# Designs tried in a protein design run: peptides against a protein of PDB entry 3OGK. Part 208

Target 1, 307 residues: chain A of PDB entry 3OGK
Amino acid sequence: ATPDRLSRRFPNLRSLKLKGKPRAAMFNLIPENWGGYVTPWVTEISNNLRQLKSVHFRRMIVSDLDLDRLAKARADDLETLKLDKCSGFTTDGLLSIVTHCRKIKTLLMEESSFSEKDGKWLHELAQHNTSLEVLNFYMTEFAKISPKDLETIARNCRSLVSVKVGDFEILELVGFFKAAANLEEFCGGSLNEDIGMPEKYMNLVFPRKLCRLGLSYMGPNEMPILFPFAAQIRKLDLLYALLETEDHCTLIQKCPNLEVLETRNVIGDRGLEVLAQYCKQLKRLRIERGADEQGMEDEEGLVSQRG

## One batch from the design tools (peptide; made by RFdiffusion4, then SolubleMPNN)

Design b1_p27_5_s3 (from b1_p27_5, 14 letters changed)
Fold by OpenDDE base, seed 2:
Structure b1_p27_5_s3 (fold): chain B 307 residues (1-307), chain A 27 residues (1-27)
Amino acid sequence: as target 1 above (307 residues)
Amino acid sequence: MKIAFNKGPSPLEKRREKLNERIRKRK
């Protein structure tokens, strides 16, 4: 469909989701002409889709100019922006969005590739937004943003329920977790093992309503931090955890209300048995084949066809 | 045809690499 055809058919469109062509992951080759640019769509949004509140770009090329145009065109009417696996923009584009769209509720840039100029976009968001419900820059690399701004967002945005971040040191997020009183979902961060301080995370306090969780690089030493609220966990992302089969078994036994589990094949048949035994509410299971399988010939760490 | 080469691994690939590195360090 062309942008112009869409606006003519649906002038009152409130939500738009555009999916670019799957990136041929194999060849890092994005043909310039593959129709993956948002520019013509942003032009159409700006001119003809005046009721649009939600925009989701998936696997598209997005420039700072596109973001600036979108931001100015929709301003405080923009409630949702999702840059899902997008590329081509910088943090200047993000700054434009948060500057002009002060009532944005959902801001997502998960798995997007961008050039980071500064952390001003998050600071601006922290200073002016009180409407944010979902913030997601999971699987991104920000080095110039401040955990303090994230804390400020949590303090100011009372409806903040889901936050997914990159590799922030979890201890830097203590203030954030204390402020995020209504947070239900957290994903990302970084648990960094310290041989000299094995219990450095034991005093970490999570938001009381937290029930969807994915901590990156969580090992068996850090896993006990979940035990106080494991019974309320409904979604668990262990894709980037450093847990072995037995660790999975230990954790799963403590999560009787688990509905969604995402993990690697390291869960093994044993972990699946434990899952079946203890997690009667399980609705979705994702098992990804991880690189850790290449070295473990041990049959116990592999999900067999029998399990 | 200017092919925009995505110079470097995807965010997902980078994260996988980081994970793999950490797995190796524990082993």
Scores: peptide ipSAE 0.432, ipTM 0.815, DockQ to the pose 0.422
Fold by OpenDDE base, seed 4:
Structure b1_p27_5_s3 (fold): chain B 307 residues (1-307), chain A 27 residues (1-27)
Amino acid sequence: as target 1 above (307 residues)
Amino acid sequence: MKIAFNKGPSPLEKRREKLNERIRKRK
């Protein structure tokens, strides 16, 4: 569909989701006219879609100019922006969004590729937003943003329920977790093992309502931090955990209310058996083939094709 | 403005590389 045709047919559109070409095409020969640019759509949004509150771009090319135009056109009417697996923008574009869209509730840039200039966008968001419910920059690499700004967001945004971040050291997020009283979902961070300090994370306090969790690089030594609330866990993302088959078994047994599990093939047939035994409420299971297959000498770590 | 297509690994690939590095360090 062309942007113009959409606006003519649906002038009162509140939510728009655009999907570009698969990512493989984005890294290869992107013809100039491949239709993956958001620019024509942003123009149409700005001119003709005055009731649009939610925008989701998936696998699109998005420039800072596009973001700036969108931000200024929709301003506080924009409640949701999802830059899902997008590319072509910098943190200046993000800054424009958070500067002009002060009532944004959902901001996502998961798996997007961008140039990081500074951390001002997160600071601006922290200083002026009180409406945020979902913040997701999972699978991104921000090096210039401050955990303190994330804490400020948690303090100011009382409806904040889901936060997914990059590789923040988890201990730097202690203040964030304390402030995020209504947080239900957290993904990302970085657990960094210290052989000299095995108890490094044992005193970590999570938000009381936390039930969807995906800690990155969590190993068996850190896993016990989940045990006090494991029965509350409904969704667990172990895709980037450093757990072996037996560790999976240990954790799964403690999560009887688990509804969604995402993990790697390292769970093995044994882990799947334990999952079936203890997690009777399981609704979704995602198993990815991980690099673990190359290093596990032990035959037990492979999920057999019979499952 | 030439949109500089980052010829680098995707965020997913980068994350996988980091994971693999951590796995290797623990073995």
Scores: peptide ipSAE 0.444, ipTM 0.825, DockQ to the pose 0.521
Fold by OpenDDE base, seed 3:
Structure b1_p27_5_s3 (fold): chain B 307 residues (1-307), chain A 27 residues (1-27)
Amino acid sequence: as target 1 above (307 residues)
Amino acid sequence: MKIAFNKGPSPLEKRREKLNERIRKRK
């Protein structure tokens, strides 16, 4: 579909999702004319899609100029922006979005590649937004943003229910968790083992409504921090956990209300058996082949091809 | 002109690499 045809057919469009072509693993090079640029769509949005409140770009090339144009065109009418696996922008583009779209409810840039200039975008969001419900920059590399701004967002955005972040030290997010009273979903962070202080995470207090969780680099020593509320967990993302088969079994047994599990092949047939036994409400299971499989000589850690 | 979509590993690949590094350190 062309942008112009879309606006003619649907002048009152409220939600738009555009998907770029799958990145051919072999071709790091995108032809200029492949249709992966959002520019013509942003132009059309700006001119003709005056009721558009939700935009989702997936695997698109997005420039700062595109973001700036979109931000100014939609302003406080923009409720959702998802830059899903996009590239081509910097944090200046994000700054423009949060500056002009002060009532944004969903801001996602998961798995996007960008140039980080500063942390101003998150600071601006913290200073002016009270509407945010979903913030997701999972699997991104922000080094210049402040956990304090995240805490401020949690304090000011009472409807904040889902936050996914990069590799923040979890202890730096203590204030955030205390402020995020309605948070239901958290993903990311970084649990960093300290041999000299094995219990450094034991006093972590999570939001009371937390039921969807994916802590990065959580090992068996840190896993017990989940036990007090494991029965309320409905979704676990263990793709980036440091859990072995037995650790999976231990955790799964404590999560009888689990509906969604994402993990690596390290769960093994044993973990799957335990999952089937204890998690009767399971709706979705994702098992990814991890690089950790190459080192496990133990047959028990492999999901059999027959299963 | 061919525009490189991303120079270097994807965010996913980078995260996997970090994971693998941590797995190695704990063994």
Scores: peptide ipSAE 0.430, ipTM 0.818, DockQ to the pose 0.437
Fold by OpenDDE base, seed 1:
Structure b1_p27_5_s3 (fold): chain B 307 residues (1-307), chain A 27 residues (1-27)
Amino acid sequence: as target 1 above (307 residues)
Amino acid sequence: MKIAFNKGPSPLEKRREKLNERIRKRK
């Protein structure tokens, strides 16, 4: 469909989701005629889709100009913006969005590639937004944003229920967790093992309603921080955890209400057996092949080259 | 004709690299 055809057919459209080609193709030279640019769609949104409140771009090329145009066109009517696996923008584009769309409820940039200019976008969001429900910049690398702004967002946005972040040191998020009283979902952060301080994370206080969780780089030493509320965990993301098979078994046994599990092949058959035994409410299981196997293949490859 | 291309590893690849590094350090 073309943008113009969409607006003619659906002038009262409230939600738009555009999907580009698989991201693998985005690393190749993408011609403008590929349709992977949001520009013509943003133009159409700005001109003809005045009721649009939700925009989801997946695997699209998005410029700062596109974001600025979208922001100004929709302003406080924009409730949802999802830049899912997008590229081509900078934090200036994000700044425009949060500056003009002060009532945005969902802001997602998960797996997007961008140039980071500064942390002003998050600061602006913290200073002016009180409507935010979902903030997701999971699998992104922001080095210039402040955990304090995230805390401010949590204090000001009482409806904040889901936050997914990059590799923030979890201890820097203590204030955030204390402020985020209604938070149900958290993903990301960074747990950094310190041999000299084995109890480094033991005093972490999580939001009371937290039930969907994915802590990055959580190992067996950090895993016990989940035990006090493991029974209330409904979704667990272990894709980026540093748990072995036995650790999986230990944790899974403590999560009888688990509905969604995402993990790597390291869970093994034993972990799956334990999962089946203890997690009777499981609805979705995702198992990815991870680097855990590559070490074995490289070792086998080394052995095969010597033989 | 402006051609857009992504430079460097994807966010997913970067995340995997970080994970792999952490795995290696713990073994």
Scores: peptide ipSAE 0.440, ipTM 0.820, DockQ to the pose 0.421

Design b1_p27_5_s4 (from b1_p27_5, 12 letters changed)
Fold by OpenDDE base, seed 3:
Formats: C-alpha cells, sequence, structure tokens
Structure b1_p27_5_s4 (fold): chain B 307 residues (1-307), chain A 27 residues (1-27)
C-alpha cells in the first residue's frame, strides 16, 4: 500500500506499523522514495494522519529530518515511537522526538543503527517526561548517555514498567533500580566478572515487581543474584547469558512460574527436560543457535504494512 | 542526503561477537 492510499482509507488511523525489506535488500534495491524509507510515510502522517498516536518502523531507513517532521507533526499526541532495527538517523533525531513529544509513553530503538552525537536526548527525556512506560534501546551502542538520566527517568515516570538498555555496567544502574519502583521488565546491562571481587553484584537490589528479566553476560557466578526472586520470574531472556547447560538447569529449577524462556542451544535436551519438569506454566520457548553458529539469519521477505 | 547505509555489522552482530569473546574469556 502507498501512504496516500492508507490515509484515504483510514484517515482516523491511531497506530501504524511498517516493516521494511530485509537489511540485505535495503542496500541495493530500495528506490529513494519507496518501501525502505519512512519519508513518504512521515509526510503522509504529518499532512493527513492527525489522530496517529503510535508509530512502529521496523527495518526502515529513518533520517533525522524524518524524526523532526514526525515529532513536530504529532507533538504530545505521539504516545509510541518504535524504531525497530532502523538506520539512518543520529541522536539529533532522537532529541527532536523527546523535545517535541513530551508525553511519549513508549520509546524504542532496539537493534537500531545510528550515529551517536551526544547524550542530550536521554537528558531531555529525563528533564521533561513523566509519562514514559517503556524505554527500549536494547542491543544498541550508546556511549554518551548517562545512567543518572535513566535514574531521573525512573524517579519521574511512575508508570515506567519496562526498560531495556545497552551494555551499561549493572552497578551504575543501582540508583535506577532503586528509583524504578514499578519496573516489571529489565533487559540488557552488563555483568562483568571480577575474579578479585566475586561478590561484586551480590548486593544488587532489584525492583520488587521485576518478573521479566534478561541480564546480559550473566555467568554462573552472578546467577545467584536472581535466586531471591526467581520464583516471581515469568520471563527470562538468556540469549546473552554466559550460562552452560547445568547453569540453565539450576536457574530453571528456581523459576516455577516461568512463562517465557528465550535461550540458546546450550540448554540442551537436559535443560529442556528440567524445563518440562519444573516450569508447568511455560507458554513460549525460543531456542536460538549459539552465537558462534549463527549464520546469516534468512532475512524474512518483502515490506509488509500493518495497521 | 547521504543515506549512510551502515555497511558495518548490525548491532546484533556486534553483540554476538562480544558474547563470543566473553564466552572465550570465561573458559
Amino acid sequence: as target 1 above (307 residues)
Amino acid sequence: MKIHFNKGPSPRERREKRLNELIRKRK
């Protein structure tokens, strides 16, 4: 469908999700004004989709100009922006979004590729937003953002329930966890083993409602930090854990209320047996190949548009 | 407008690489 056709058919559209072509196809075959670029869609949103509250771009090319236009066009009416596996923007585009869309509830840039100019976007978000419910920059590389701004967001956004971050040192997030009283989901961070300080993380205090968790680089030495609340865990993301089969078995046995598990082949048949034995509420299991075995994932096909 | 198609590894690929490096260091 073309943007103009969508607008004509659904002038009162509140939610838009666009899926771009696979990244491999984006390099050689996407016409400038079609399919892979959000520009024509942002133009249509700005002109004709005046009730749009939620925008989800997946595998799209998004420029700072596109973000700026979207931000100004929707302003405080924009509640959700998801830049899922997008590229082409910088942190200036993010700054425009958070500057103009001060009531944004969901901001996602998971697996997006961007140029990082500064940390101002997160600072601006921290200074002015009180509505945020979901913040997700999981699997991104921010080096210029401050954990203190994340703490400020947690303090100011009482409805903050899900936060997914890049490779922040978990100890830098202590203040964030203390402030994030209603947090139910956390993914990312970085657990960095220190042979000289085996108890480095033992005093971590997690939010009381935390039940969906994916700590990055968690090894067997760090895993015990979950044991005090393992019974309340409903979702585990172990895709980036450093756990072997036996470690999986140990953790799974402590999570009887587990509903969703995402892990790798390292769980093995034994881990699956333990999972079946102890996790009777399991609804979803995702097993990916080992990080070393990941050939190029067959990038799913053509641009799909979903309203 | 130079649409920089980041010819570099995806964020996922970079993270997978880091994971593999960490696995190797812990073994």
Scores: peptide ipSAE 0.544, ipTM 0.851, DockQ to the pose 0.468
Fold by OpenDDE base, seed 4:
Structure b1_p27_5_s4 (fold): chain B 307 residues (1-307), chain A 27 residues (1-27)
Amino acid sequence: as target 1 above (307 residues)
Amino acid sequence: MKIHFNKGPSPRERREKRLNELIRKRK
């Protein structure tokens, strides 16, 4: 489909999702004619899709100029921007979005590749946004953003319910968790084991409504921090946990209301048996291969149990 | 014709590598 054909057929379009072709192997050249550039779509949005409030680009090439044009064209009418596995932009493009789209509710850049110039985009978001409901830069690498800005966002955005971040030290997010009173979902962070300080994380206080969780690098020593609220957990992402089979069994037994589990094959048959025994509300199970088995193709085995 | 070169591993691949390094350090 061409952008022009879309606008002619659907001038009142409110939501647009564009999917680029799967990234072929890491070294594949993306030709211009691949249709992976958002530029022609951003032009069409700017000119003809004046009711568009939700934009989702998946595996697209997005420039800072594209983001700037989109930001200025939609301004406070833009409620959702998802840059899912996108590339080609810098933090300047993100700054333009948050500067011009002050009422944005959902901002996602999960698994996107970008050049980080500074942390100004998150600071600007923190200073001016009060509408944010979902912030997701999971599986990204930011080194120049401040956890204090994340805390400010939590304080100012009372409807903030889902936050997914990169590898912030979890202890730097204590202020964020205290401020994020309505937070239901958190993914990311970094739990860093300290043999000299085994109780490093035991005093962490999570938001009271937290029920969807994926802490990165959580090992068996850190796992007990979940036990006080394990009964309210509905979704666990253990893909980046450092849990063995027995650790999975221990945690699963404490999560009787679990609806979604994402983990690796380390759960084993024993973990699956425990899951079947204790998690009667389970709706979705995702099992990936171990991280050490890098050589084999990611078979996305989505087992949907229709109960 | 602007050819965009995928430079280096994806964010996911880098994260998987980090995970593997952490697993190795804990063993």
Scores: peptide ipSAE 0.548, ipTM 0.848, DockQ to the pose 0.456
Fold by OpenDDE base, seed 5:
Structure b1_p27_5_s4 (fold): chain B 307 residues (1-307), chain A 27 residues (1-27)
Amino acid sequence: as target 1 above (307 residues)
Amino acid sequence: MKIHFNKGPSPRERREKRLNELIRKRK
């Protein structure tokens, strides 16, 4: 479909989801003629889709100029922006979004590739937004953002229920977790083993409503931090945990209300038996190959899933 | 219009690499 045909047919469109073609093996290699640019769509949004409040771009090329145009065109009417596996922008584009769209409720950049100039976008979001419900920059690499801004967001955004982040040291998020009183979902962070301080994380206090969790690099020594609230866990993402088969068994036994599990083949038959025994409410199970077994994405975008 | 094209592995590939490095350090 062309942008112009969409606006003529649906001038009152509230939500738009655009999917680019599956990327070739190189996530960062996008031909100019690929047709995955959002530019013509952003132009159409700006001119003719005046009721649009939710935008989801998946596997598309998004420039800072595209983000700036979108931000200015929709301003406080924009409630949701998802840049899912997108590329071509910098943190300046994100800054424009959060500067102009001060009532945004969902901001997602999961698995997007971008150039990081500074941490101003997160600071601006922290200073001016009180509406945020979902913040997701999972599987991204931000080195210049501050965990203090994340804490400020948690303090100011009372409806904040889901936060997914990159590799913040989890202890730097203590203030965030304390402030995020309504948080139900957290993914990311970084648990870093310290031989000299084995109990480094044992005093970590999580939000009381936390029930969907995916801590990065959690090993068997850190896993006990979940035990106090394991019975309320409904979703576990263990794709980036450092758990072996027996560790999976130990954790699963403590999560009788588990509805969704995402893990790797390391769970094995033993872990699946334990899962079947203890997790009677399980609705979804996703098993991926081990991190070492994941080759480069094939040109056809083959998802390494174990069926 | 400035479009930034990143070089190197995808965010996912970099994250998988880091995971593998951590697994190796614990063995």
Scores: peptide ipSAE 0.545, ipTM 0.855, DockQ to the pose 0.591
Fold by OpenDDE base, seed 1:
Structure b1_p27_5_s4 (fold): chain B 307 residues (1-307), chain A 27 residues (1-27)
Amino acid sequence: as target 1 above (307 residues)
Amino acid sequence: MKIHFNKGPSPRERREKRLNELIRKRK
């Protein structure tokens, strides 16, 4: 579908999801001018899609100008922006979004590639937003954002239920967890083993409603921090955990209400048996290959301009 | 308009690399 055809047919469109083609397919099947860039769509949104409240771009090129145009065009009517595996923007584009879209409820940048200029976008979001329900910058590499801004967001956004972050030291998020009283889902962070301080994380207090969890780099020494609320866990993301087969078995046995498990093949047949035995409510199981076994071949097509 | 094409590994690839490094350190 072309942007123009979409607006003509659906002038009252409230939700738009665009998927860019994977790298290998983008060159051959999408005209260069239309394929992968959001610009034509943002133009159409700005001009003709005045009721649009939800935008989801997946695997697309998004510029700061595109984000600025979108932000100004939709302003407080924009409830959802998802930049899913997108590229081409900087934190200036994000700043524009949060500055102009003060009632945004869902902001996602998961697996997006961007240039980080500063942490102002998160600060601006913290200062002005009270509507946020979902914040997701999982698998991103922000180095200039402040955990304090995340805490402020948690304090101000009473409907905040899902937060996914990059590699923040989990101890820097203590204030965030304390403030995030309604948080149900958390993914990311970084658990950094300290041989000299095995109890480094044992005093972590999680939000009382937390039931969907994916802590990055959680090993068997850190895993016990989940045990006090393991029976409450409904979703586990163990894709970036450092757990062996036996550790999986130990954790799974403590999660009788588990509905969704995402893990690696290290779970093995034994872990699957334990899962079948203890997790009778399981609805979804995702097993990926081990990180070492994933050859470089998962060409998740970053749009590299090969000049 | 400088389209910043991120040259290099994807965020996913970088994260997988980090995971692998951590796994190796624990073995």
Scores: peptide ipSAE 0.548, ipTM 0.853, DockQ to the pose 0.527

